Peptides against a protein of PDB entry 6PSE. Designs and how they scored, part 44

Target 1, 78 residues: chain A of PDB entry 6PSE
Amino acid sequence: PSEEEEYARLVMEAQPEWLRAEVKRLSHELAETTREKIQAAEYGLAVLEEKHQLKLQFEELEVDYEAIRSEMEQLKEA

## One batch from the design tools (peptide; aimed at target 1 E42)

Design b2_p27_8 (made by RFdiffusion4)
Pose (drawn by RFdiffusion4):
Structure b2_p27_8 (pose): chain A 78 residues (1-78), chain B 68 residues (1-68), chain P 27 residues (1-27)
Amino acid sequence: as target 1 above (78 residues)
Amino acid sequence: LVMEAQPEWLRAEVKRLSHELAETTREKIQAAEYGLAVLEEKHQLKLQFEELEVDYEAIRSEMEQLKE
Amino acid sequence: SLTEEELEEMREFFESILEEQKEKEEA
């Protein structure tokens, strides 16, 4: 029997004391995973924002580069 | 009376939590894998930004060298 | 590489998790 069918048999045939403990165990597991899930989403928003700021800082540097480059090309007529 | 014949509710709770835990895990993993992708994207962009900085310095100094 | 559309989808996904959690806390 697989671990899944063994567990299914345990839930449908175990005593209430065991069922209560499993409810309790899963409640802790769910609370912790919900905490991890939330931190992962916050981490995503933070790095998404960092990436956004870096993109703007990059495009700003592109403009400054073009301005200097444009002036140099003009000067090569001298 | 004996509504105490209620292992059926506990069994319903075990199943409910088991499913919620599974979906929460999927959402967590999915969220982590996205976070790693943004880090990889940011890394590529940081490398490109530092390249542009060097090139920018290269032609700021190459000009100014235009000195008369 | 990631497209702007994919980044927006990731942002909506992260915001949706935090919004649903806030709604549960307010309930």

Design b2_p27_8_s1 (made by RFdiffusion4, then SolubleMPNN; from b2_p27_8, 13 letters changed)
Fold by OpenDDE base, seed 4:
Structure b2_p27_8_s1 (fold): chain B 78 residues (1-78), chain C 78 residues (1-78), chain A 27 residues (1-27)
Amino acid sequence: as target 1 above (78 residues)
Amino acid sequence: as target 1 above (78 residues)
Amino acid sequence: MLSEEELKEIEEFFRKILEEEEEERKE
C-alpha cells in the first residue's frame, strides 16, 4: 500500500482526539506554506522589476555607446 | 470572537465525520499550496539568473563605454 | 535567456498568488 493509502486508512480509523490534533497540525503547516508561497511571489515580482529597470539602463547605455563608437569610427576613417 | 477562535471552537465541538472531512480538505489544500510554493521558488530562481546575466552584460558594456569615452575625451583635449 | 513571453507567464503566476491573498483578506 502507498503511503497515501496508509494515511487514508489511519484517518478513517483515528479517534476524535487524533483527528483534532491532525486538523491543528495541517492548519499550521498550511498557514506556513501559504506565507512562504506569498513571500516567494513578492520577491519574484521585486526581482522582475529590478531586471526591468536594469534593462532600461542597459538600453540607454547601448545608445550612448553606439553614438560614441560611431563618432570614433568616423574620426579614424578621416 | 475572531474567525480563528470560532474555527477553533468548531474543531473542538465537531463530530468525527466532520473532522475526517476537514483533514481531507486541509491535506488537499496543503498539497496544492506546496506545489505552488515550489513552482514560485523555481520561477524566482530563474528570474534571478536572468537578472544576473543581464547585470554581467551591463557591467561589460560599462567598461567598454568608459574606455571609448576616455579615449574620445583625450582626443578632444589634444 | 528567457523570452519575454516566458517572463510574462512568470509575472502572471506571481501576481495570481498575490491576488488570491488579497481576496482571502477581504473575506
Scores: peptide ipSAE 0.565, ipTM 0.868, DockQ to the pose 0.954
OpenDDE base, seeds 1, 2, 3, 5: peptide ipSAE 0.563, 0.564, 0.563, 0.563; ipTM 0.867, 0.868, 0.867, 0.867

Design b2_p27_8_s2 (made by RFdiffusion4, then SolubleMPNN; from b2_p27_8, 14 letters changed)
Fold by OpenDDE base, seed 5:
Structure b2_p27_8_s2 (fold): chain B 78 residues (1-78), chain C 78 residues (1-78), chain A 27 residues (1-27)
Amino acid sequence: as target 1 above (78 residues)
Amino acid sequence: as target 1 above (78 residues)
Amino acid sequence: MLSEAELQEIEEFFQAILKEEEERRKA
């Protein structure tokens, strides 16, 4: 039997005391996992924002770089 | 009574059939939440890598920019 | 590097998680 089938059988045959304990366990794990999921999402959004800001800075620097390159080329040709 | 206290009382007074159904419900929610947490973590890592690559490119451009700026300054002073 | 579309999908995924949490807290 698969572990899933075995677990299903255990749940079906379990006494109320075990079932209550299992509800408590699962509720705790669900709460913890939910918190971790939320934290991961918050962190991910923060990194996305940082990346976006960095991209804007990069694009600005590219413009400045091309401006200086163009000026330098003009100076070399003069 | 808080919702949490009411839920706790419900679990304590519940029949086995309800408890089994609750275990099934919580197991399902936990599985889904776990999948989402893992996916969020994977996406977070992907975005971190993207940010890192962009940072490296930015730093390289800064070096190139300073080099051209310095050369341009030398040309202007000559 | 990830495309803008891929990044948007990732962002929407994160936003959906946070939105779900917000709705859960209000309920």
Scores: peptide ipSAE 0.598, ipTM 0.873, DockQ to the pose 0.959
OpenDDE base, seeds 1, 2, 3, 4: peptide ipSAE 0.597, 0.598, 0.596, 0.597; ipTM 0.873, 0.873, 0.872, 0.873

Design b2_p27_8_s3 (made by RFdiffusion4, then SolubleMPNN; from b2_p27_8, 12 letters changed)
Fold by OpenDDE base, seed 4:
Structure b2_p27_8_s3 (fold): chain B 78 residues (1-78), chain C 78 residues (1-78), chain A 27 residues (1-27)
Amino acid sequence: as target 1 above (78 residues)
Amino acid sequence: as target 1 above (78 residues)
Amino acid sequence: MLSEEELKEIEEFFQRILDEERERREA
């Protein structure tokens, strides 16, 4: 039997005291996992925003670089 | 009473059939939330890698830009 | 590098998680 089948059997055969303890355990784990999921999402969005800002700065620098490069090339060809 | 206190009371007064159903519900929600947490972590790492690559490119461009800027400034001062 | 579409999908995934949390708090 799979671990899931064994667990299902345990739940079906369990006494109320065990079941109440299991509800408490699962509720705690769910709350913690939910918190971690939310934190991961918040952090991920922050990194995306930072990447976006960096991209804008990069594009501005590319424009400035190409302007100077072009001017320098023209001076060297004269 | 807080929702948590009301829920705690419900669990304490619940029949075995309700408790088994609640264990099943919580197990399902925990499995789904865990999957989403893992996915969020994977996406977070991917975005971090993307930001890092962009940062390296930006730093390389900054070096090249400062080199040309300095050369151009020297030419204008001569 | 990831495509803009892939980045958008990732952003939407994160935003969905936060929206679901907001809905749970408001309910």
Scores: peptide ipSAE 0.607, ipTM 0.874, DockQ to the pose 0.953
OpenDDE base, seeds 1, 2, 3, 5: peptide ipSAE 0.606, 0.606, 0.604, 0.606; ipTM 0.873, 0.874, 0.873, 0.874

Design b2_p27_8_s4 (made by RFdiffusion4, then SolubleMPNN; from b2_p27_8, 13 letters changed)
Fold by OpenDDE base, seed 2:
Structure b2_p27_8_s4 (fold): chain B 78 residues (1-78), chain C 78 residues (1-78), chain A 27 residues (1-27)
Amino acid sequence: as target 1 above (78 residues)
Amino acid sequence: as target 1 above (78 residues)
Amino acid sequence: SLSEEELERIEEFFRAILEREAAERAA
């Protein structure tokens, strides 16, 4: 049987004391995992913002670069 | 009583059938939350990598820009 | 803006999540 099937059987055959302990365990793990998920999402958004700012700076520099390049090209053709 | 205290009391007074259902519910929520946490982490790392690549491109463009700027400045001063 | 140190911590946080999950699955 798969671990999932074995676990399911355990839950079905378990005494109330074990079940209460398992509820407590799972509740704790869920709370921790939820906190980590939220934190990961917050960090992800922060990194996205950083990337976005860098992208804007890059695009601005590209514009400036093309302006100078064009001016330089005009000077060389003259 | 806090919701947490009420929930704790519910768990303590619950019948095995309710407890089994709660274990199943919590297991499902934990699995989903875990998946979401992992996905958030994977996505975050991907964004970090994209930012890193963008930074490298930005730095390269800065070098090229400064080279042209310097050349242009020399031409204007001559 | 985030400092490089903060970005490193964030990266480590993400990696730790993935490493722990990988370890749990291997377990």
Scores: peptide ipSAE 0.602, ipTM 0.875, DockQ to the pose 0.965
OpenDDE base, seeds 1, 3, 4, 5: peptide ipSAE 0.602, 0.601, 0.602, 0.602; ipTM 0.874, 0.874, 0.875, 0.874

## One batch from the design tools (peptide; aimed at target 1 E42 G44 L45, target 1 (a further copy) V47)

Design b2_p28_1 (made by RFdiffusion4)
Pose (drawn by RFdiffusion4):
Structure b2_p28_1 (pose): chain A 78 residues (1-78), chain B 68 residues (1-68), chain P 28 residues (1-28)
Amino acid sequence: as target 1 above (78 residues)
Amino acid sequence: LVMEAQPEWLRAEVKRLSHELAETTREKIQAAEYGLAVLEEKHQLKLQFEELEVDYEAIRSEMEQLKE
Amino acid sequence: SLTDEELREFFEALLEKGLEQKERLEEE
């Protein structure tokens, strides 16, 4: 029997004391995973923002580069 | 009376939590894998930005060298 | 792959859901 069918048998045939402990155990597991899920989403928003700021800083540098480059090309007529 | 014959509710709770835990895990993992992708994207962009900085300095110095 | 705007909406929606789920679990 697979671990899945063994567990299904346990839930449908175990005593209430065991069922209560499993409810309790899963409640802790769910609370912890919900905490991890939330931190992962916050981490995503943070790095997404960092990336956004970096993109703006990059495009700003592109403009400054073009301005100097444009002036140099003009000067090569001298 | 004996509504105490209620292992059926506990069993319903085990199943409910088991499913919620599974979906929460999927969401967590999915959220983590997205976070890694943004880090990889930011890394490529940081590398490109530092390249542009060097090139920018190269032609800021190459000009100014235009000196008369 | 998701766009930046879509990814932001995904994380905001996941975060909101997670906070609501955290509050519900604390009540239980």

Design b2_p28_1_s1 (made by RFdiffusion4, then SolubleMPNN; from b2_p28_1, 13 letters changed)
Fold by OpenDDE base, seed 5:
Structure b2_p28_1_s1 (fold): chain B 78 residues (1-78), chain C 78 residues (1-78), chain A 28 residues (1-28)
Amino acid sequence: as target 1 above (78 residues)
Amino acid sequence: as target 1 above (78 residues)
Amino acid sequence: MLSDEELREYLERLLEEGKRRLEELEAR
């Protein structure tokens, strides 16, 4: 039998004491996993913001670069 | 009574059928939360990679910009 | 693939829901 099937049997055949313990265990794991999810979301948002700021800087530099490039081109053609 | 106390009472006084249902509910929620955590992490990693690539492009542009700027400065001073 | 804005909204939702749920769980 698969682990899933075995677990299902355990749940089905378990006494209330085991079930209560399992509820507690799952609640604990859920809390931990939720914390990790929160952290992952926070990190993702932070990186998104950093990327956004970098993109703005990049776009600004592109504008400045094109301005100088154009001026240089004009000077060289004259 | 607090929600905590009420939930505790539910767990303590619950019949096996309710407990099994709660185990199932918590297991489902745990699986879903885990999936979301993983997905958030994957997205975050992707954004990190994008930011890294953007940073490399930015640094390359900075070098090119400084080269043109310097050349322009030299031409203007002459 | 999600846009940056879609991803932001997704992550903000996860963050908000997560915080709320964590508070509920820790209150037990």
Scores: peptide ipSAE 0.692, ipTM 0.897, DockQ to the pose 0.916
OpenDDE base, seeds 1, 2, 3, 4: peptide ipSAE 0.692, 0.692, 0.692, 0.692; ipTM 0.897, 0.897, 0.897, 0.898; seed 1 fails the geometry check

Design b2_p28_1_s2 (made by RFdiffusion4, then SolubleMPNN; from b2_p28_1, 15 letters changed)
Fold by OpenDDE base, seed 5:
Structure b2_p28_1_s2 (fold): chain B 78 residues (1-78), chain C 78 residues (1-78), chain A 28 residues (1-28)
Amino acid sequence: as target 1 above (78 residues)
Amino acid sequence: as target 1 above (78 residues)
Amino acid sequence: MLSDEELRELLERLLAEGRRKAAELEAR
């Protein structure tokens, strides 16, 4: 039997004491995993914001670069 | 009683059928939350890589910008 | 590949759902 089927059988045949312990275990793991999900989401949003700010800076630099390049071209032609 | 105390009492006094259902519910929520955590982490890493590439491009543009600025300064002084 | 906006929306949803679930679990 697959591990899933074995686990399902275990749950079906388990005594109340085991089931209560399993509820406690799963609740704990769920709480921990939920916290980790929150942290991952927060981190992702932070990095996304950083990337956005960097993109804005990059675009600003591109504008400045083109301005100087244009001015330089004018100076070379004069 | 607090909700926590009520839930604890419910778990303590629950019949095996309820406990099995609760195990199933918690298992499902854990699986879903785990998947979402992984997804958030993967996307966060992808954005981090994009930010890194953008940073490299930005630094390259800064070098080019300073080169042109320097050349322009030389042309203005001549 | 998700756009930045799509990703933002996804992460915000995951964050909101996570916070809700965390609060529910802590209340137990």
Scores: peptide ipSAE 0.560, ipTM 0.878, DockQ to the pose 0.959
OpenDDE base, seeds 1, 2, 3, 4: peptide ipSAE 0.560, 0.558, 0.558, 0.557; ipTM 0.878, 0.878, 0.878, 0.878; seed 3 fails the geometry check

Design b2_p28_1_s3 (made by RFdiffusion4, then SolubleMPNN; from b2_p28_1, 14 letters changed)
Fold by OpenDDE base, seed 1:
Structure b2_p28_1_s3 (fold): chain B 78 residues (1-78), chain C 78 residues (1-78), chain A 28 residues (1-28)
Amino acid sequence: as target 1 above (78 residues)
Amino acid sequence: as target 1 above (78 residues)
Amino acid sequence: MLSDEELREYLERLLEEGKRREEELAAR
């Protein structure tokens, strides 16, 4: 049987003491994993914000670059 | 008693059927939370890569901008 | 791939749900 099937059998055949211990174990792991999920989400949002700010800076520089390019074109044609 | 104390009492006094159901519930939540954590991490890494590429493009544009700015300065002074 | 907006919404949902669950687990 797969590990999943074996685990399912353990749960079905387990004594209350094992089940209580398993509830405690799973609760602890769920708490830790939830914290890690929160952290992953926070980090992702932070990187998205950094990327957004960088995009704005890039777009500003593009505008300035095109302005100078256009002015230079005019100076060279005059 | 606190909700924690009440839950602890429930676990201690629960019948095997309740405990099995709780193990199943917690296992499901743990699996879901783990999947979401992993997915969030993968998306975060993808955004980091996009940010890195944008940074490279920004740095290239900065070099080009300074080159044109310098050329423009020379043209205006001549 | 998700758009930045879709990803933002996804991550915000995960964050909010995670915080709620964390509070629920801490209260237990």
Scores: peptide ipSAE 0.630, ipTM 0.886, DockQ to the pose 0.952
OpenDDE base, seeds 2, 3, 4, 5: peptide ipSAE 0.629, 0.627, 0.630, 0.629; ipTM 0.886, 0.886, 0.887, 0.886; seed 4 fails the geometry check

Design b2_p28_2_s1 (made by RFdiffusion4, then SolubleMPNN; its pose is not in this set)
Fold by OpenDDE base, seed 1:
Structure b2_p28_2_s1 (fold): chain B 78 residues (1-78), chain C 78 residues (1-78), chain A 28 residues (1-28)
Amino acid sequence: as target 1 above (78 residues)
Amino acid sequence: as target 1 above (78 residues)
Amino acid sequence: PPLLIPPPPPRPPSELEEALAREEARRA
């Protein structure tokens, strides 16, 4: 039997004491996984904000670059 | 009693049928939360990569900008 | 900090859920 099939049989045949321990284990893992999910989401949002700020800085520099490039091009054509 | 204390009492006094149903419920929620955690992490990594590519583009533009700025400054001092 | 996806739980809960559903279906 697969480990999953053995686990399913264990859940179906287990005594209340084992089932209570399993509920406790799963509750703990769910709480931990939920915290990790929230942390991953918060980190993703922080990176999105940093990317957005960097994009604004890039767009500002691009405008300044095109201004100097245009001035330089005019000086070279004269 | 807090909801946590009531839940703890329910788990301690529950029949095996309820405990099996609770194991099933928690397993389902854990599976779903785990998928959501992975999705959040993958999304965060994708945004981080996009930010990194944008940073490389910004640094390249900054080098090009400083090159033109320096050439322009030399022309204005002559 | 690198988004460390914590290692997948040793058994994906989805596999446990599917196994439970199969066992319930066999007993029904």
Scores: peptide ipSAE 0.165, ipTM 0.804, DockQ to the pose 0.199
OpenDDE base, seeds 2, 3, 4, 5: peptide ipSAE 0.131, 0.157, 0.155, 0.161; ipTM 0.797, 0.801, 0.802, 0.802; seeds 2, 3, 4 fail the geometry check

Design b2_p28_2_s2 (made by RFdiffusion4, then SolubleMPNN; its pose is not in this set)
Fold by OpenDDE base, seed 5:
Parts: C-alpha cells; structure tokens; sequence
Structure b2_p28_2_s2 (fold): chain B 78 residues (1-78), chain C 78 residues (1-78), chain A 28 residues (1-28)
C-alpha cells in the first residue's frame, strides 16, 4: 500500500486521542503554511513594486538618452 | 466563548467519526495551501528574474548614456 | 509585460491553533 493508504488506514483505526492530536498538528501546519504563503505573496508584490520603479527609471533614462543621441546626431551632421 | 474556543471544545468532545472527517478536511486544506504557497514562491522568483533582467538592461543603458554624455561634453568644450 | 497578481489568501487559522492549545491546557 502507498503511504497515503497507510495513513488513511491509521486515521480510520485511530483512537480519539490520536485523532485530536492529529487535528492539532494539521491545524498548526496549516497556520504556518498559510503564513508562509502570505509572506511569499507579499515578497512577490514588493519585488513587483521595485521592478515598476526600476522600469520608470529606465524609461526616464531612455528619454534622456534619446535626447542626447539626437543632439549628438545633429552636431555630427553640421 | 469565541468561535475558535467553541471549535476547540468540539474537537475535545467529538466522536471518532467527526474527528476523522476533520482530519480529512484539514489534510485537504493543507495540501491546497501548500500548493498555493509553492505557486506564490514561484511567482515571486519569476518577478525577481524579470527585475534582474531589467536591471541589466538599465545598467547597459547607463553605460551607453554616459558614453554619449561624455562625447557630447567633449564636443561642446571644443 | 508583468505577471498577474495572485488573489488574496485566506486568513491564517492561528486563532484556532491557540484555542486548541488553551483547551488542552485546561484539561491537563
């Protein structure tokens, strides 16, 4: 049998004390995993904001670069 | 008592059949939340990689910009 | 192009964990 089938058998044959302990364990793990999920999502959003700010700076630099490039081109043609 | 305290009482007084059902429910939620946590982490990594690539492009543009700026400065001083 | 923002997660069941711990302590 798979580990899942063995676990299922254990749950089916378990006494109330074990089952209560398992509910507690699962509740704890669920709480931790949920917190970690939220933290991962918040991290992703923070990086998105950083990327957005970087994109704005990049676009500003592109404008400045094209301005100087154009001026340089004009000076070289004159 | 809070809903959570009432739930805790229910768990402590519950019959095995209810406890088994609760273990199943929590196991399912944990599995889903774990998957979602992984997805959130992968999302964050993807955004981080995109930011990294953008940073490289930005730094390349800065180099090119400074090169043209310097050349322009030299032309204006001559 | 940016990745889509994921939906908000549910609230953590931390209050449940704390309630269970309190109830167990009462019976100990």
Amino acid sequence: as target 1 above (78 residues)
Amino acid sequence: as target 1 above (78 residues)
Amino acid sequence: PELPIPPPPPRPPSELEEALARREAELA
Scores: peptide ipSAE 0.112, ipTM 0.784, DockQ to the pose 0.191
OpenDDE base, seeds 1, 2, 3, 4: peptide ipSAE 0.073, 0.098, 0.106, 0.120; ipTM 0.765, 0.766, 0.766, 0.783; seeds 1, 4 fail the geometry check

Design b2_p28_2_s3 (made by RFdiffusion4, then SolubleMPNN; failed a check: too like the target's own chain; its pose is not in this set)
Amino acid sequence: PPLLIPPPPPRPPSELEEALARLEAELA

Design b2_p28_2_s4 (made by RFdiffusion4, then SolubleMPNN; its pose is not in this set)
Fold by OpenDDE base, seed 5:
Structure b2_p28_2_s4 (fold): chain B 78 residues (1-78), chain C 78 residues (1-78), chain A 28 residues (1-28)
Amino acid sequence: as target 1 above (78 residues)
Amino acid sequence: as target 1 above (78 residues)
Amino acid sequence: PPLLIPAPPPRPPSELEEALEREEARRA
């Protein structure tokens, strides 16, 4: 039998005390996993904001670079 | 009583059939939340990689910018 | 890619866990 089939049998044959303990265990794991999911999402948002700020800085530098490149080209042609 | 206190009483007084249904519900929610957590983590890693690539491009542009700035300064001083 | 914004469950699992622990402690 697979572990899943064995677990399913255990749940079907279990006494109320074991089932209550299992509800508690699953509630704990669900709470923890939910917190971890939220933290992962918040981290992803933070990194996305950092990437956005970096993109703005990159675009500003591109403008400055093209300005200096153009000025330098004019100086070399004179 | 709060909804949580009412739920706790229900778990403590429930028949095995209700408890088995609750174990099934919580197992399903845990599986779903676990999948969502993994997806959130994978997304965060993808954004982190994109930020890293952008950072490398930014640093390359900074080097090129400083090179042109230095060359332009030399041309203006001559 | 779309951002995963988790919707809170109707009953926060942590609050349910704490309620279960309190009820277990009251019956012990």
Scores: peptide ipSAE 0.180, ipTM 0.809, DockQ to the pose 0.196
OpenDDE base, seeds 1, 2, 3, 4: peptide ipSAE 0.113, 0.178, 0.172, 0.175; ipTM 0.790, 0.809, 0.808, 0.808

Design b2_p28_3 (made by RFdiffusion4)
Pose (drawn by RFdiffusion4):
Structure b2_p28_3 (pose): chain A 78 residues (1-78), chain B 68 residues (1-68), chain P 28 residues (1-28)
Amino acid sequence: as target 1 above (78 residues)
Amino acid sequence: LVMEAQPEWLRAEVKRLSHELAETTREKIQAAEYGLAVLEEKHQLKLQFEELEVDYEAIRSEMEQLKE
Amino acid sequence: SFEEYRERIKEHPEEAFAILEEAFEEFS
């Protein structure tokens, strides 16, 4: 019997004391995972923002580069 | 009376929590894998930005060298 | 804005993953 069918049998045939403990155990597991899930989403928003700021800082540098490059090309007529 | 024959509710609770836990885990993992992808994207962009800085310095110095 | 998304996650943390996906559609 697989671990899944063994567990299904346990839930449908175990005593209430065991069922109460499993409810309690899963409640802790869910609370912790919900905490981890939330921190992962916050981490995502933070790195997404960092990336956004970096993109702007990059495009700003592209403009400054083009301005200097444009002036140099003009100067090569001298 | 004996509504105490209620292991059926506990069993319903075990199943409800088991499913919620599974979906929460999927969401957590999905969220983590997305966070890693952004880090990878940011890494490529940081590399490109530092390249542009060097090239920018290269032609800021190459000009100004235009000196008369 | 990113502040709006952080506020939404603060008010409804159970929807944090869906809110993150929305932010990915907007900013990525």

Design b2_p28_3_s1 (made by RFdiffusion4, then SolubleMPNN; from b2_p28_3, 12 letters changed)
Fold by OpenDDE base, seed 5:
Structure b2_p28_3_s1 (fold): chain B 78 residues (1-78), chain C 78 residues (1-78), chain A 28 residues (1-28)
Amino acid sequence: as target 1 above (78 residues)
Amino acid sequence: as target 1 above (78 residues)
Amino acid sequence: SFEEYRAKIAAEPEKAYEILLEALKEFM
């Protein structure tokens, strides 16, 4: 029997006291997991914003770099 | 009475059939929320890695840029 | 904007995962 089947049997055969305790346990775990999910999403969004800002800075630097590189190359070839 | 108090009362007064249904509901929500939490964490790690790689590229470009900028500045001042 | 996404999470925290996915779609 799978753990899932065993758990299902437990739930079906359990007394109200066990069931109430299980509801309490699951409610607690759900609340905690929900908090963690939200936090993970917030952190992901923060890192995404940081990456985006860095990308913009990188692109600006690339433009400036290519301009100077090109100018320098022209001077060396003259 | 708060919603929490009302829910607590429901759980205390509920019949086994309702309690079993509630266990099933909570188990489902927990599984789904857990999946989402894990997925969010994985995405966060992926973004973090991309940000890190971008940062390395940016730092390399910054070094090269400063070198050329300095050389160009020296030439202009001479 | 990122601020808009943060505001959405604050308003509907239960949808935080979906909101992140939308942001990822836009910026990755």
Scores: peptide ipSAE 0.602, ipTM 0.872, DockQ to the pose 0.959
OpenDDE base, seeds 1, 2, 3, 4: peptide ipSAE 0.600, 0.599, 0.600, 0.598; ipTM 0.872, 0.872, 0.872, 0.872

Design b2_p28_3_s2 (made by RFdiffusion4, then SolubleMPNN; from b2_p28_3, 13 letters changed)
Fold by OpenDDE base, seed 1:
Structure b2_p28_3_s2 (fold): chain B 78 residues (1-78), chain C 78 residues (1-78), chain A 28 residues (1-28)
Amino acid sequence: as target 1 above (78 residues)
Amino acid sequence: as target 1 above (78 residues)
Amino acid sequence: SFEEYREKIRREPEKAYEILQEALKDYM
């Protein structure tokens, strides 16, 4: 039998005291996992914003670089 | 009474059938929340990797830009 | 904006994952 099937049988045959304890355990784990999910999402958003800002800076630098490169090329050809 | 206190009382007074249903509900929510947590973390990692690669490219461009800038400045002063 | 997404997470933390997905869609 799979672990899932065994667990299902355990739940079906369990006494109320065990079931209450299991509800408590699962509630705690759910709360913790939910917090971690939120934190992961917030972190992902922060990194995404940083990447976006960096991309904008990179694109600006590319424009400036091409301007100077072009000017330099013109000076060298003259 | 807080919602938490009310829920705690509900669990303590609940019949086995309700408790089993609650275990099932919480297990499902925990599984889903866990999946979302993991996926959020994976997304964050992917964005972080992209940001890192972009940062390396940006730093390389900065070096090239400063080289040309300096050369241009020298030419203009001569 | 990113601030708007952060505010959404604050208001609806249970939807934090979905909110991140929307941000990724907009900026990736």
Scores: peptide ipSAE 0.537, ipTM 0.867, DockQ to the pose 0.961
OpenDDE base, seeds 2, 3, 4, 5: peptide ipSAE 0.535, 0.535, 0.537, 0.534; ipTM 0.867, 0.866, 0.866, 0.866; seed 2 fails the geometry check

Design b2_p28_3_s3 (made by RFdiffusion4, then SolubleMPNN; from b2_p28_3, 11 letters changed)
Fold by OpenDDE base, seed 5:
Structure b2_p28_3_s3 (fold): chain B 78 residues (1-78), chain C 78 residues (1-78), chain A 28 residues (1-28)
Amino acid sequence: as target 1 above (78 residues)
Amino acid sequence: as target 1 above (78 residues)
Amino acid sequence: SFEEYRKKIAEEPEKAFEILQEALKEYE
């Protein structure tokens, strides 16, 4: 039997005391996992913002670089 | 009473059928939340890697820019 | 804005993952 099927049988055959304990366990794990999910999302957002800022700086530098490159090319061709 | 206290009472007074249903509900939510946590972490890692690549490109462009800037300055001062 | 996304997470933390996805869609 699969672990899922075995677990399902356990739940079906369990006494109320075990079921209450399982509800408590699952509630705790859900709360913890939810907190971790939130933290992961917040971290992802922070990194995304940093990347976006860096991208803007990079694009600005590209514009400046092309301007100087073009000017340099004109001077060399003169 | 707090929602937590009310929920605790509900669990304590619940019949096995309700408890089994609650175990099923919590298991489902835990699985879904876990998936989302993992996905958030994976996205964060991907963005972090992209940011790192962009940073390397930016640093390379800065070096190239300074080289051209310096050459341009030398030409203008000659 | 990123501040708006942070605010959304603060207001609806259970939707934090979805909010991140929205931000990713806007900025990537």
Scores: peptide ipSAE 0.560, ipTM 0.869, DockQ to the pose 0.888
OpenDDE base, seeds 1, 2, 3, 4: peptide ipSAE 0.558, 0.556, 0.556, 0.556; ipTM 0.868, 0.868, 0.868, 0.868

